# Peptides against a protein of PDB entry 2MBZ, part 36

Target 1, 143 residues: chain A of PDB entry 2MBZ
Amino acid sequence: GINLTPEEKFEVFGDFDPDQYEEEVRERWGNTDAYRQSKEKTASYTKEDWQRIQDEADELTRRFVALMDAGEPADSEGAMDAAEDHRQGIARNHYDCGYEMHTCLGEMYVSDERFTRNIDAAKPGLAAYMRDAILANAVRHTP

## One batch from the design tools (peptide; made by RFdiffusion4, then SolubleMPNN)

Design b2_p13_8_s3 (from b2_p13_8, 5 letters changed)
Fold by OpenDDE base, seed 2:
Formats: sequence, C-alpha cells, structure tokens
Structure b2_p13_8_s3 (fold): chain B 143 residues (1-143), chain A 13 residues (1-13)
Amino acid sequence: as target 1 above (143 residues)
Amino acid sequence: AFGGALAFLAGAL
C-alpha cells in the first residue's frame, strides 16, 4: 500500500481513499507485471512523490480539457501528444506501459463507470476523449 | 480524481 500517514494521504488524495480499493486492485491486477512493478516502484515513494504524481495528473486533465474546449479532435496532434505524455508518465511512475496496455487503459476509462465518473468530473465526455486520443496515439506509433 | 483513478489502475494502492 501507500506508506503515508492518514494526514499525508488526506493532503495528497483528499476525499479519495486508495486504501478502500487495495483488495479489489489485488484481485483484478495482482497477477500482472504492471501490478508488481507498481508495488515495487511506489514502495519507496514519499509524500512529495505522490503529490508530484497528483500534480502531473491534474495538469494532464487541464490539458485535455483545454483541447476539448478549443474544439481539437481527439486524433489531433495536440490530443495525441497529451496521450503520449500520459503513457510516458505511467511508464516513469508506475509500470512499463506500451501502446497496447495504454489502449486497454483508455478502454477501461469508458467501460468502468467509476473511472468515467471520476474523470468526467472535470468535463463531461473527458474519459471518452482521452480514450480516443490514446487510441489515436497508439495507432500513429504502430506502423 | 484522475490521479486517484490512475493509482487504482496501476495497482499502486
């Protein structure tokens, strides 16, 4: 799990309690390399590390919202670049994330209503937009 | 909330 005090967890994650999902995550992903890599890598993360990850996620969210508001299609260069940065961020902070994995994650954003609701809190349709951008980015990098 | 969703996805919990 995340080795932060309750106070630190609140400061970083706010109302979201990752501990509530530990068992489900293990049940769904426990046999994957992604889970193993993430657990090993994040075991040493400090509050500052987690805060950085949250900040990066927030920045990415704002970036996608801005693209949507500007009317940029999800297969635009801007949207695909944002998707690529997202993929690289996952790879850097959590686990090896190839384009196939990334596409699967994108699909989860729209198929798991919990993810959809959380993402779309920033803007309705954001999860679908991200999924489409992720797919487009994967396609352009898979000749 | 996206950050939390990402953590859930990554199994980083």
Scores: peptide ipSAE 0.175, ipTM 0.812, DockQ to the pose 0.511
Fold by OpenDDE base, seed 1:
Structure b2_p13_8_s3 (fold): chain B 143 residues (1-143), chain A 13 residues (1-13)
Amino acid sequence: as target 1 above (143 residues)
Amino acid sequence: AFGGALAFLAGAL
């Protein structure tokens, strides 16, 4: 789990309580390489590391919202680049994230209402936009 | 941020 005090967890995650999902995550992903890699990487993370991850996510969210507000298609260069940065961020911070895995995550964003609600808190339809951008980015990187 | 959901629902613990 996350080796932070309750106060530190609150500072970083706010109203989102990661402990609420630990069991479900273990049930769904506990036997995957992604889970193992994530556990190994994050075991040494400090509050500052987790905060950085949240800041990166916030920045990416703002970037996607700006693209949507500008009317840029989800398969635009800008949107696909944002999707690529998202994939790379996952790879750096959590686990190796190939394009196939990334597309699976994108589909989950629109299929699991908890993800949809969390993402769309920034802007309605953001989850779908991200999914579409992720798919487009995966396609352009697939020979 | 979706980072929290991503990290703790998609196996990125």
Scores: peptide ipSAE 0.166, ipTM 0.807, DockQ to the pose 0.505
Fold by OpenDDE base, seed 3:
Structure b2_p13_8_s3 (fold): chain B 143 residues (1-143), chain A 13 residues (1-13)
Amino acid sequence: as target 1 above (143 residues)
Amino acid sequence: AFGGALAFLAGAL
């Protein structure tokens, strides 16, 4: 779990409460290697570590929004590079994230309304754009 | 801020 005080959790995550999803996460992922790796990595994370992770995600969101506003296709080099950075960020902070796993995550962004709502808060259609960029990036890295 | 929310829902708890 997250070793932060209630105040620190609010400062980092705001109105989002990670604890409300703990049971669901265990039910869905508790027997996966990804879950184990994430628990091992995040066990030592400080408030500053969690804030850095949030900041990285926000920066990537802004990058995707800028690409959409510029009219760049989701399979453009810029969009695929952003997707690759997203994949690598997951690998650094949480668990080994191959292209298959990344594609599954992208599909979840459009199939789970909770993800779609959270992502599209930045720009309508962003979740679908990210999914398409993730898929394109996976394809270009698969012979 | 979708990073934290996404991480947890994706099993990165």
Scores: peptide ipSAE 0.169, ipTM 0.808, DockQ to the pose 0.511
Fold by OpenDDE base, seed 4:
Structure b2_p13_8_s3 (fold): chain B 143 residues (1-143), chain A 13 residues (1-13)
Amino acid sequence: as target 1 above (143 residues)
Amino acid sequence: AFGGALAFLAGAL
């Protein structure tokens, strides 16, 4: 798991408890390359690394919210660029994330109510907006 | 933010 003290975990993740999902993650993903890559990569992560990842996620959330507030379509260049940054962030921090995988993740954001609730806490409909942007970005990169 | 969700997706634990 994450090699942080309980206090460090609280400082980084706050109300989110990643440990509560460890068993489910292993059950769902334990036999995938993505899981293996993530475990290997994150094994060396410090508190500062995890904080950076959280900060990146926060920044991306703000970008998507701003796009929605501005009325930008999910298939706008701005929204697709944000989706691309999301994909690249996953690739950089966790595992190789192709466009097909990314679209699958986007679909999960709207099909798993836990993810939907978590994401939409920032803004109602954000999960669906992200899904649509992810799909649009995948399409433009796979002609 | 979706950071927690991302961690779950990645199987970071």
Scores: peptide ipSAE 0.163, ipTM 0.807, DockQ to the pose 0.508

Design b2_p13_8_s4 (from b2_p13_8, 7 letters changed)
Fold by OpenDDE base, seed 2:
Structure b2_p13_8_s4 (fold): chain B 143 residues (1-143), chain A 13 residues (1-13)
Amino acid sequence: as target 1 above (143 residues)
Amino acid sequence: SFGGALAFLSASL
């Protein structure tokens, strides 16, 4: 699990309890390369590392919201670039994330209501917008 | 938030 004290976990993740999902994640993805890579990488993460990851995610959220507010299509250059940065962030912090994997994650954002509710807390329809941007980015990089 | 869900996302497909 995450090597943080309960207090540190609260400081970084707030009301979200990552340990709540540990068993489900292991049951569903425990035999995948992604799971192994993630566990190996994150095993050495400090509180500062986790905070950085959260900050990056928050920044990405703000970026997508700004694009939506500006009326930019999800297949715009700006939205696709944000999706690409998201993919690269996953690859850097968690596991190798190709475009197919990224597309699957995007689909999960809209198919798993837990993700949808969590993401759309920032702006209604954000999860769908991200999914569409992720798909568009994947298409442009896999002609 | 999206960031808050990363712990689950980190191992999800």
Scores: peptide ipSAE 0.118, ipTM 0.778, DockQ to the pose 0.545
Fold by OpenDDE base, seed 1:
Structure b2_p13_8_s4 (fold): chain B 143 residues (1-143), chain A 13 residues (1-13)
Amino acid sequence: as target 1 above (143 residues)
Amino acid sequence: SFGGALAFLSASL
């Protein structure tokens, strides 16, 4: 699990308790390379590391929301670039994330209501917008 | 945001 005190966890994640999903994550992906890589990488993470990851996610969320508010299509260069940054962030922080993996994640964002609700808390339809941007980004990088 | 689901995301496929 995340090696932080309850206080540190609250400071970084707020009302979200990542530990409550640990069992489900293990059950669903415990035997995958992604899970192994994530466990290995995050085992050494400090509070500052987790905070950085959270900050990066928040910044990316703001970017997508701004794109939506501006009326930019999900397949615009701006939206696809944001999707690419998302993919790269996952790769740096958690596990190797190719475009196929990324598209699967995007689909999960709209098919798992828990993800949808969490993401759309920032803006209704954000999960779908991100999914579409992820798909578009994958397409442009997979001729 | 998606960051609010980091634990689940980090192991997602």
Scores: peptide ipSAE 0.117, ipTM 0.778, DockQ to the pose 0.513
Fold by OpenDDE base, seed 4:
Structure b2_p13_8_s4 (fold): chain B 143 residues (1-143), chain A 13 residues (1-13)
Amino acid sequence: as target 1 above (143 residues)
Amino acid sequence: SFGGALAFLSASL
């Protein structure tokens, strides 16, 4: 799992407990290349690494919220660019994330109520907006 | 943020 002390985990993740989902993640993804890559990459992560990942996620959330507040469509260049940065962040920090995989993740954001509630805590409808932006970004990058 | 879902995401995201 995440090689941090309980105090470090609290400092980075706050009220979110990543260990709570470890068994379910293993059950769903344990036999995939994505899971293997993620375990390999994150095994050496420090507190600072995890903090950076959280900061990146927060920044991306703020970008999407700002786009929504500005009335930008989910298939706007700005929204699609944010989706692309999301995809690249996953690839950099966890596992190779192609456009098809990314669209699957986006769909999970709206189909799994736990994800929807967590994401929409920042702004109602954010999960759906992200899903739509992810899909649009995938479409523009594939024939 | 979606990062809060990051743990469930960690293998999936």
Scores: peptide ipSAE 0.128, ipTM 0.783, DockQ to the pose 0.515; fails the geometry check
Fold by OpenDDE base, seed 3:
Structure b2_p13_8_s4 (fold): chain B 143 residues (1-143), chain A 13 residues (1-13)
Amino acid sequence: as target 1 above (143 residues)
Amino acid sequence: SFGGALAFLSASL
């Protein structure tokens, strides 16, 4: 699991409880390369590392919300660039994330209510917007 | 945010 004290976890994640999902994650993905890579990378992460990851996610969320508020379609250059940054962030922090993997994650954002509720807390429909941007970005990078 | 569900994100697919 995450190598933080209960107090540190609260400071970084707030109301979200990552321990709530540990067993499910291990049962579903414990035998995948992505899981292995993530465990290897995050094993040395400090509280500051986890905070950085949360801050990066918050910044990207604000970018997507701003695009939606401006009326930019999910397949706009701005939205696709934000999706690309999201993909690269996953690759940097957790595991190799190709475009196929990324599209699967995007679909999970709208099919798993837990993700949808978490993402749409920033703005209703954000999860669907992100999914569409992720798909568009994958398409433009596929010959 | 999507980063809130880190435990699931780190092992998704």
Scores: peptide ipSAE 0.116, ipTM 0.783, DockQ to the pose 0.493

## One batch from the design tools (peptide; made by RFdiffusion4, then SolubleMPNN)

Design b2_p14_1_s1 (from b2_p14_1, 4 letters changed)
Fold by OpenDDE base, seed 5:
Structure b2_p14_1_s1 (fold): chain B 143 residues (1-143), chain A 14 residues (1-14)
Amino acid sequence: as target 1 above (143 residues)
Amino acid sequence: SRAAGALAFLGTYF
């Protein structure tokens, strides 16, 4: 699992406890390549690594929110670029993430209420906006 | 802070 002390986990994740989902993740995805790759990559992550990942996610969230507030459509170049950065971030930090996998993740953001609720906490409709941007980005890269 | 961790561990990764 995450090799952080309880204090470090609180400093990085705050009130969120990733350990509460460990069993469900293993049951649903434990036999996938993505799960294996993620476990192998993150096994050596330090507190600073996890904090960096959190900071990157926060920055991406602010970027999408700013696009929505500006009225940029989800298939705009700006929104698609943000989606591409999201895909590449997953690839760097966790597992190989192609465009098909990315679109599946986007669909999960709007179909799993737990994801939708968490994402939309930043801005209502953000999950749907991200899904649409992810799909548009995938389409432009696979004509 | 509240995004990456929650997304990464909700039955999948991000």
Scores: peptide ipSAE 0.117, ipTM 0.783, DockQ to the pose 0.445; fails the geometry check
Fold by OpenDDE base, seed 2:
Structure b2_p14_1_s1 (fold): chain B 143 residues (1-143), chain A 14 residues (1-14)
Amino acid sequence: as target 1 above (143 residues)
Amino acid sequence: SRAAGALAFLGTYF
């Protein structure tokens, strides 16, 4: 759970309550290192930390949307750089995120309709674009 | 955003 007051949660997440997914997250990911690492890291997070994470996600979304609007392919340098920043952001805030893990996350973005719907709210096809950029970034960083 | 929050906690933490 997130150690924020109801007021703080509202300020950061609005009407969205992340705690509603706690049980499902535990069921699906509770036995993974990622889950354990995330619980450990986020246990000390303040309101400002959570807000920063939200801001970083919003910035990344805007960046990908701008790339799509410009017609840049998902395997362009710009798109792959954005994917790399996304991977590094996960590593800083939640858990160790290698390229293999990152590609798995990308696949989830297009296979789980809840993720697809939320991501594509910013721009139709964004989830697929991110997945492709993530894959391309992983390939270029694989010796 | 709500989307960012959902992505953070919908079983993957992004």
Scores: peptide ipSAE 0.116, ipTM 0.777, DockQ to the pose 0.461; fails the geometry check
Fold by OpenDDE base, seed 3:
Structure b2_p14_1_s1 (fold): chain B 143 residues (1-143), chain A 14 residues (1-14)
Amino acid sequence: as target 1 above (143 residues)
Amino acid sequence: SRAAGALAFLGTYF
């Protein structure tokens, strides 16, 4: 699990308990390279590291929402740049994330109801917007 | 962020 004290976990994740998903995560992804890499990287993460990851995710969410509110299409340069930063963030914090992997993640965001619900909590349709931006970014970087 | 946490730990780790 996450190497934080109960108090630290509360400070970073609030009422969310990441350990509650450990079994399901292992069942679904335990045999993937991504899972292994993530476990290896996060094993040394401090409270501050986890907080930074949360902050980065929140910032990216705000960025995508702003793009949607501005009427920028998901295949705009702005949206694709946000998608690229998303990909790089995953690579930096968790596991190697190429464009194919990123595309698969984007598809999961719209096909897995739990992801869709969580993402769209910020703005309805955000998951689909992110997926489309991810696809567009992958295409432009893989001509 | 509850949403970010869920995304990280619902399987794919973001």
Scores: peptide ipSAE 0.109, ipTM 0.775, DockQ to the pose 0.461
Fold by OpenDDE base, seed 1:
Structure b2_p14_1_s1 (fold): chain B 143 residues (1-143), chain A 14 residues (1-14)
Amino acid sequence: as target 1 above (143 residues)
Amino acid sequence: SRAAGALAFLGTYF
């Protein structure tokens, strides 16, 4: 799991305990390269690293929300660029994330109620918007 | 964020 003290975990994640999902993640993805890579990378992460990751996610969330508020389609350049940044963030912080993997993740955002609920807490429909943007970004990069 | 934490550990980027 995360090698942070309980206090550090609280500071970074608040009331959310990511370790609550450790077993499920292992069950679902434990035999994948993504899981292996993620475990290897995150094993050395400090509190500051995790905080940075949270900050990046928050920025991305705000960016998508702003796009939605502006009425920009999910297949707009702005939305697709945000999706690309999301993909690159995953690749940087966790595991190699190609466009196929990314689209699978996007689909999970709308098919798993836990993701949908958490994402849409920022704005209703955000999960679907992100999924659509992710798909559009993948399409434009797969001519 | 709440979403970021859930996303990261359920299989995606924060």
Scores: peptide ipSAE 0.111, ipTM 0.780, DockQ to the pose 0.445; fails the geometry check

Design b2_p14_1_s2 (from b2_p14_1, 5 letters changed)
Fold by OpenDDE base, seed 3:
Structure b2_p14_1_s2 (fold): chain B 143 residues (1-143), chain A 14 residues (1-14)
Amino acid sequence: as target 1 above (143 residues)
Amino acid sequence: SRAAGMLAFLSSYF
Protein backbone atom coordinates (compact mmCIF):
# COMPACT_ATOMS: atom_id res chain seq x y z
CA GLY B 1 0.00 0.00 0.00
CA ILE B 2 0.83 3.68 -0.06
CA ASN B 3 2.96 4.51 2.95
CA LEU B 4 1.42 7.83 3.94
CA THR B 5 -0.33 9.03 7.06
CA PRO B 6 -4.03 9.79 6.81
CA GLU B 7 -3.19 13.48 6.83
CA GLU B 8 -0.62 13.09 4.07
CA LYS B 9 -3.04 11.04 1.98
CA PHE B 10 -5.62 13.78 2.29
CA GLU B 11 -3.09 16.42 1.31
CA VAL B 12 -2.11 14.46 -1.81
CA PHE B 13 -5.28 12.68 -2.89
CA GLY B 14 -8.01 14.71 -1.22
CA ASP B 15 -11.32 12.93 -0.88
CA PHE B 16 -9.94 9.78 -2.47
CA ASP B 17 -8.12 6.79 -1.02
CA PRO B 18 -6.45 4.69 -3.70
CA ASP B 19 -5.71 1.96 -1.16
CA GLN B 20 -9.37 1.01 -1.14
CA TYR B 21 -8.80 -0.55 -4.56
CA GLU B 22 -5.62 -2.42 -3.69
CA GLU B 23 -7.27 -5.80 -3.17
CA GLU B 24 -9.32 -5.58 -6.35
CA VAL B 25 -6.26 -4.57 -8.36
CA ARG B 26 -4.21 -7.42 -6.94
CA GLU B 27 -6.94 -9.94 -7.68
CA ARG B 28 -7.42 -8.76 -11.25
CA TRP B 29 -3.89 -7.89 -12.30
CA GLY B 30 -1.57 -9.28 -9.65
CA ASN B 31 0.03 -11.74 -12.05
CA THR B 32 0.87 -9.17 -14.72
CA ASP B 33 4.28 -7.69 -15.38
CA ALA B 34 2.80 -4.21 -15.17
CA TYR B 35 1.60 -4.84 -11.64
CA ARG B 36 4.98 -6.15 -10.55
CA GLN B 37 6.77 -3.16 -12.05
CA SER B 38 4.39 -0.71 -10.45
CA LYS B 39 4.68 -2.26 -7.01
CA GLU B 40 8.45 -2.26 -7.32
CA LYS B 41 8.65 1.38 -8.42
CA THR B 42 6.13 2.83 -6.01
CA ALA B 43 7.46 0.97 -2.99
CA SER B 44 10.02 3.72 -2.46
CA TYR B 45 7.77 6.66 -3.26
CA THR B 46 7.54 9.45 -0.72
CA LYS B 47 4.76 11.93 -0.17
CA GLU B 48 6.61 14.28 -2.49
CA ASP B 49 6.77 11.62 -5.18
CA TRP B 50 3.05 10.99 -5.01
CA GLN B 51 2.38 14.72 -5.03
CA ARG B 52 4.52 15.09 -8.14
CA ILE B 53 2.56 12.34 -9.85
CA GLN B 54 -0.70 14.06 -8.92
CA ASP B 55 0.59 17.38 -10.20
CA GLU B 56 1.59 15.79 -13.49
CA ALA B 57 -1.83 14.23 -13.85
CA ASP B 58 -3.55 17.53 -13.06
CA GLU B 59 -1.42 19.35 -15.60
CA LEU B 60 -2.27 16.80 -18.26
CA THR B 61 -5.94 17.09 -17.39
CA ARG B 62 -5.81 20.85 -17.79
CA ARG B 63 -4.05 20.39 -21.10
CA PHE B 64 -6.71 18.06 -22.47
CA VAL B 65 -9.50 20.30 -21.20
CA ALA B 66 -7.90 23.28 -22.91
CA LEU B 67 -7.72 21.34 -26.16
CA MET B 68 -11.38 20.41 -25.90
CA ASP B 69 -12.38 23.97 -25.10
CA ALA B 70 -10.44 25.16 -28.12
CA GLY B 71 -12.32 22.69 -30.31
CA GLU B 72 -9.22 20.72 -31.24
CA PRO B 73 -10.01 17.24 -32.53
CA ALA B 74 -8.84 14.30 -30.46
CA ASP B 75 -6.64 13.31 -33.40
CA SER B 76 -5.01 16.72 -33.62
CA GLU B 77 -1.28 17.07 -33.11
CA GLY B 78 -1.91 18.75 -29.79
CA ALA B 79 -4.18 16.02 -28.50
CA MET B 80 -1.93 13.23 -29.72
CA ASP B 81 1.08 14.90 -28.11
CA ALA B 82 -0.80 15.10 -24.83
CA ALA B 83 -1.62 11.42 -25.16
CA GLU B 84 2.03 10.66 -25.79
CA ASP B 85 3.03 12.56 -22.67
CA HIS B 86 0.43 10.59 -20.75
CA ARG B 87 1.94 7.33 -21.99
CA GLN B 88 5.44 8.45 -21.10
CA GLY B 89 4.30 9.53 -17.66
CA ILE B 90 2.92 6.07 -16.97
CA ALA B 91 6.19 4.58 -18.18
CA ARG B 92 8.25 6.77 -15.86
CA ASN B 93 6.13 6.38 -12.78
CA HIS B 94 4.62 2.90 -12.96
CA TYR B 95 5.45 0.41 -15.70
CA ASP B 96 6.53 -0.03 -19.30
CA CYS B 97 3.66 1.29 -21.33
CA GLY B 98 3.69 0.58 -25.04
CA TYR B 99 1.13 1.83 -27.48
CA GLU B 100 -0.97 -1.30 -27.30
CA MET B 101 -1.08 -1.13 -23.52
CA HIS B 102 -1.91 2.55 -23.71
CA THR B 103 -4.78 1.84 -26.06
CA CYS B 104 -6.15 -0.70 -23.62
CA LEU B 105 -5.93 1.84 -20.83
CA GLY B 106 -7.80 4.35 -22.94
CA GLU B 107 -10.58 1.86 -23.50
CA MET B 108 -10.74 1.21 -19.78
CA TYR B 109 -11.33 4.92 -19.20
CA VAL B 110 -14.63 4.69 -21.04
CA SER B 111 -15.63 1.12 -20.16
CA ASP B 112 -15.11 1.32 -16.39
CA GLU B 113 -17.64 3.77 -15.01
CA ARG B 114 -15.43 4.53 -12.02
CA PHE B 115 -12.71 5.87 -14.30
CA THR B 116 -15.20 7.68 -16.49
CA ARG B 117 -16.85 9.38 -13.55
CA ASN B 118 -13.58 10.51 -12.04
CA ILE B 119 -12.08 11.74 -15.30
CA ASP B 120 -15.23 13.52 -16.44
CA ALA B 121 -15.34 15.39 -13.15
CA ALA B 122 -12.93 17.80 -14.83
CA LYS B 123 -15.03 18.06 -17.98
CA PRO B 124 -17.86 15.94 -19.37
CA GLY B 125 -16.61 13.78 -22.20
CA LEU B 126 -12.96 14.06 -21.20
CA ALA B 127 -12.53 10.30 -20.81
CA ALA B 128 -13.78 9.69 -24.33
CA TYR B 129 -11.61 12.50 -25.65
CA MET B 130 -8.55 11.01 -23.98
CA ARG B 131 -9.38 7.56 -25.31
CA ASP B 132 -9.66 8.90 -28.83
CA ALA B 133 -6.42 10.85 -28.52
CA ILE B 134 -4.66 7.76 -27.19
CA LEU B 135 -5.90 5.74 -30.15
CA ALA B 136 -4.82 8.39 -32.61
CA ASN B 137 -1.39 8.63 -31.04
CA ALA B 138 -0.98 4.87 -31.20
CA VAL B 139 -1.99 4.81 -34.86
CA ARG B 140 0.48 7.49 -35.89
CA HIS B 141 3.26 5.49 -34.23
CA THR B 142 2.29 2.22 -35.88
CA PRO B 143 4.59 1.32 -38.79
CA SER A 1 -7.29 15.62 -7.32
CA ARG A 2 -9.72 12.74 -7.12
CA ALA A 3 -9.35 12.01 -10.80
CA ALA A 4 -5.58 12.08 -10.63
CA GLY A 5 -5.56 9.76 -7.65
CA MET A 6 -7.67 7.15 -9.33
CA LEU A 7 -5.75 7.43 -12.58
CA ALA A 8 -2.40 7.16 -10.88
CA PHE A 9 -3.31 4.06 -8.95
CA LEU A 10 -5.81 2.26 -11.15
CA SER A 11 -4.12 3.14 -14.43
CA SER A 12 -1.14 1.26 -13.11
CA TYR A 13 -3.34 -1.78 -12.70
CA PHE A 14 -4.76 -2.36 -16.11
Scores: peptide ipSAE 0.093, ipTM 0.771, DockQ to the pose 0.610
Fold by OpenDDE base, seed 5:
Structure b2_p14_1_s2 (fold): chain B 143 residues (1-143), chain A 14 residues (1-14)
Amino acid sequence: as target 1 above (143 residues)
Amino acid sequence: SRAAGMLAFLSSYF
């Protein structure tokens, strides 16, 4: 759980309510290593920690949007580097995230409508672009 | 952001 007050949660996450998904996440992934690692790492996270995570994600979103606006392919050096930073961010903040797992996450971004809708709120097609960049980054690191 | 929060939370368990 996120050990923030309701006010702090609103300040950090705004309209997103992570508590809405806690039961589903526990039921679907409660027995995975990723879940256990995430619970362990985030147990002591402060408001400032969560805010940092949000800021990092926002910056990454801006990078991908800028790449798309510039017409850069998802397998460009810039897009793959952004995907790598995304992978490393997950590893630092939540759980061990290898390239295979990262690829699976990318596929989820385009196969789960909730993720797709939420990601594409920043820019239509962003979820697919991220998935493609994640895949390209995985390929270049596992030849 | 809303997107960041959703990605951080849900992806943490996949």
Scores: peptide ipSAE 0.095, ipTM 0.773, DockQ to the pose 0.639
Fold by OpenDDE base, seed 1:
Structure b2_p14_1_s2 (fold): chain B 143 residues (1-143), chain A 14 residues (1-14)
Amino acid sequence: as target 1 above (143 residues)
Amino acid sequence: SRAAGMLAFLSSYF
């Protein structure tokens, strides 16, 4: 689980407890390299590390929302750049995330209602927009 | 909380 005290977890995540998914995650992904890498990386994360990750995610969300509000298509330079930053953020903080992995994540965002609901809380259709941007970014980086 | 949720999903595939 997250290596934070209950108080620290509340300060960073509020009422949301990421550890609520620990069992499901282990059951579904426990044998993957991604899981191993994530566990290894996050084992040493401090409160400040988790807060930074939260801030990065929030900033990225704002970027996508702004792009949507501006009417920029998901395959615009701006949207694809945001998707690239998203991919790199995952790679930096959690596990190696190539374009193929990233597109799989994007599909999950629109196929798993839990992800969709969580993402679209910021703006309806955000999950789909992100998925499309992720796909477009992957395409432009694939020979 | 939005970021927290996304973090949990991204960190472990959910």
Scores: peptide ipSAE 0.095, ipTM 0.766, DockQ to the pose 0.445
Fold by OpenDDE base, seed 4:
Structure b2_p14_1_s2 (fold): chain B 143 residues (1-143), chain A 14 residues (1-14)
Amino acid sequence: as target 1 above (143 residues)
Amino acid sequence: SRAAGMLAFLSSYF
């Protein structure tokens, strides 16, 4: 799990406990390269690292919400750029994330109710918007 | 932060 004290976890994640999903994640994905890479990368993460990652994710969420509020299509340059930054953030912080992998994640955002509920807490329909932006970004980068 | 859930899932495809 995440190598933080209970106090540090609360400071970074609040009432959400990411380790509550550890067993399920290991059972479903424990033999994948993505899981291995993530465990290796995050093993050395400090509280400050996790906080930075949280801040980056929050900023990206706000960015997508702002795009939606502005009426920008999910296949707009702005939305696709946000999706690209999302992909690169995953690659930097967790595991290699190519465009195919990214589109799979996008589909998960709308097919797994836990993801959908978590994402749409920021704005209804955000998960679908992100999925569409991710797909559009993948298409433009895959001739 | 709402990002907590996303990060937990993204790290290993919850």
Scores: peptide ipSAE 0.094, ipTM 0.767, DockQ to the pose 0.453; fails the geometry check

Design b2_p14_1_s3 (from b2_p14_1, 4 letters changed)
Fold by OpenDDE base, seed 4:
Structure b2_p14_1_s3 (fold): chain B 143 residues (1-143), chain A 14 residues (1-14)
Amino acid sequence: as target 1 above (143 residues)
Amino acid sequence: SRAAGALAFLGMYF
């Protein structure tokens, strides 16, 4: 769980309550290495750490939106580089994220309506664009 | 953001 006060949680996440997903995450992923690693890493995170993570995610979202607006294909170098930065960000902040894991996350973005809705709030089709960029990046980095 | 938070907790296993 997040060791922030209710006030700090509001400052970082606004009206969104991340704890609403705690039970589901534990039920679905609680026995995975990724879950263990994430809990271990985030246990020491401060409010500033969580805010940084949010800011990085927002920046990446804006970056993908800008690529879409510019008409860059999801398998363009720019889109694949953004996907790689996304993967590395997950690795730094949460858990080891290989290319297969990353592609699984990308598929979830388009198959779980909650993710699709949240992502596409920034731009319709963004979830699919990210999924495609993630896949393309994985392909170019695997033998 | 709200969207980033949802992605983090539901999809990134923390």
Scores: peptide ipSAE 0.102, ipTM 0.773, DockQ to the pose 0.534
Fold by OpenDDE base, seed 2:
Structure b2_p14_1_s3 (fold): chain B 143 residues (1-143), chain A 14 residues (1-14)
Amino acid sequence: as target 1 above (143 residues)
Amino acid sequence: SRAAGALAFLGMYF
């Protein structure tokens, strides 16, 4: 799992324990390239690395929420740019993430209720908004 | 956030 002390894990994730999902992740994704790449890449991550990843996720969430609050459609340039940054962030931190993979992730956000619930905690409908933005971004980059 | 962490590991994706 994550190579952090209990105190470091608390500092980064609070009461959330990511290690509780290790077995489920292996069962669902263990045979994918994404899983292998993520395990290899994150093996050397420090507390600061994990904190950065959390900060990036929070920043992206705020960005999407702001777009929704402004009434920008999910296929707007702003929303698609946010989706592109999301894709690139996954590529930097975890695994190669092409546009096809990204659209699959977007679909998971609306089909897996655990993802939907966690995402929509920031704003109702955010998961669907992200999915639509991800799809739009993929379309514009694969003409 | 806890949500971000959950998303990171639940799906290995953000």
Scores: peptide ipSAE 0.108, ipTM 0.781, DockQ to the pose 0.450; fails the geometry check
Fold by OpenDDE base, seed 3:
Structure b2_p14_1_s3 (fold): chain B 143 residues (1-143), chain A 14 residues (1-14)
Amino acid sequence: as target 1 above (143 residues)
Amino acid sequence: SRAAGALAFLGMYF
């Protein structure tokens, strides 16, 4: 699991307990390269590392919400750039994330109700917007 | 955030 003390986990994740999902994650993705890479990378993460990851995710969320509020299409340069940063963030923090993998993640965001609900908590339709931006970004980088 | 955590631990291992 996450190599943090209970106090550190509380400081970073608050009431969210990532360890409660360990079994489900292993069951669903335990045989994938992504899972292996993520376990290897995160094994050395400090409290500060996890906090940075959380902050990056929050910043990206705000960025997408701002784009939506501004009426920017999901295939706009702004939205696609945000999607690219999302992809790079995954690659940096968790596992190699190519454009095909990224599009699969985007599709999951709209196909898995649990993800949709969590993402759309920031703004209704955000998951779909992200998926569309992810797809558009993948297309422009793989013409 | 709860959303970030869910993405990281439930879906980002895909």
Scores: peptide ipSAE 0.096, ipTM 0.779, DockQ to the pose 0.523
Fold by OpenDDE base, seed 5:
Structure b2_p14_1_s3 (fold): chain B 143 residues (1-143), chain A 14 residues (1-14)
Amino acid sequence: as target 1 above (143 residues)
Amino acid sequence: SRAAGALAFLGMYF
């Protein structure tokens, strides 16, 4: 699991408990290379590392929300660049994330109501916007 | 939000 004390987990993740999903994650992903890579990378993560990851996620969320508020299409350069940064962030912090994998993640954001609900808490329709941006970014990098 | 990012453990993070 995450190598943090209960107090540190609360400081980083707030009232969300990632341990609630440990069994489901293992069931769905336990036999994948992504799962193995993530466990290996995150095993040494400190509170500062997890906080950095959360800060990066918050910044990306703000970027997407700002793009939506500005009326920028999900296939705009700005939206696709944000999607690319998202993909690269996953690759740096967790596991190798190619464009096919990234597209699958985007589809999950709109097909799993738990993801949709929590992503859209930042702005209604954000999950769909991210999915569309992820797809557009994948297309432009796979001509 | 931080909570939204943490939720990604279901499919994005492990």
Scores: peptide ipSAE 0.100, ipTM 0.778, DockQ to the pose 0.421

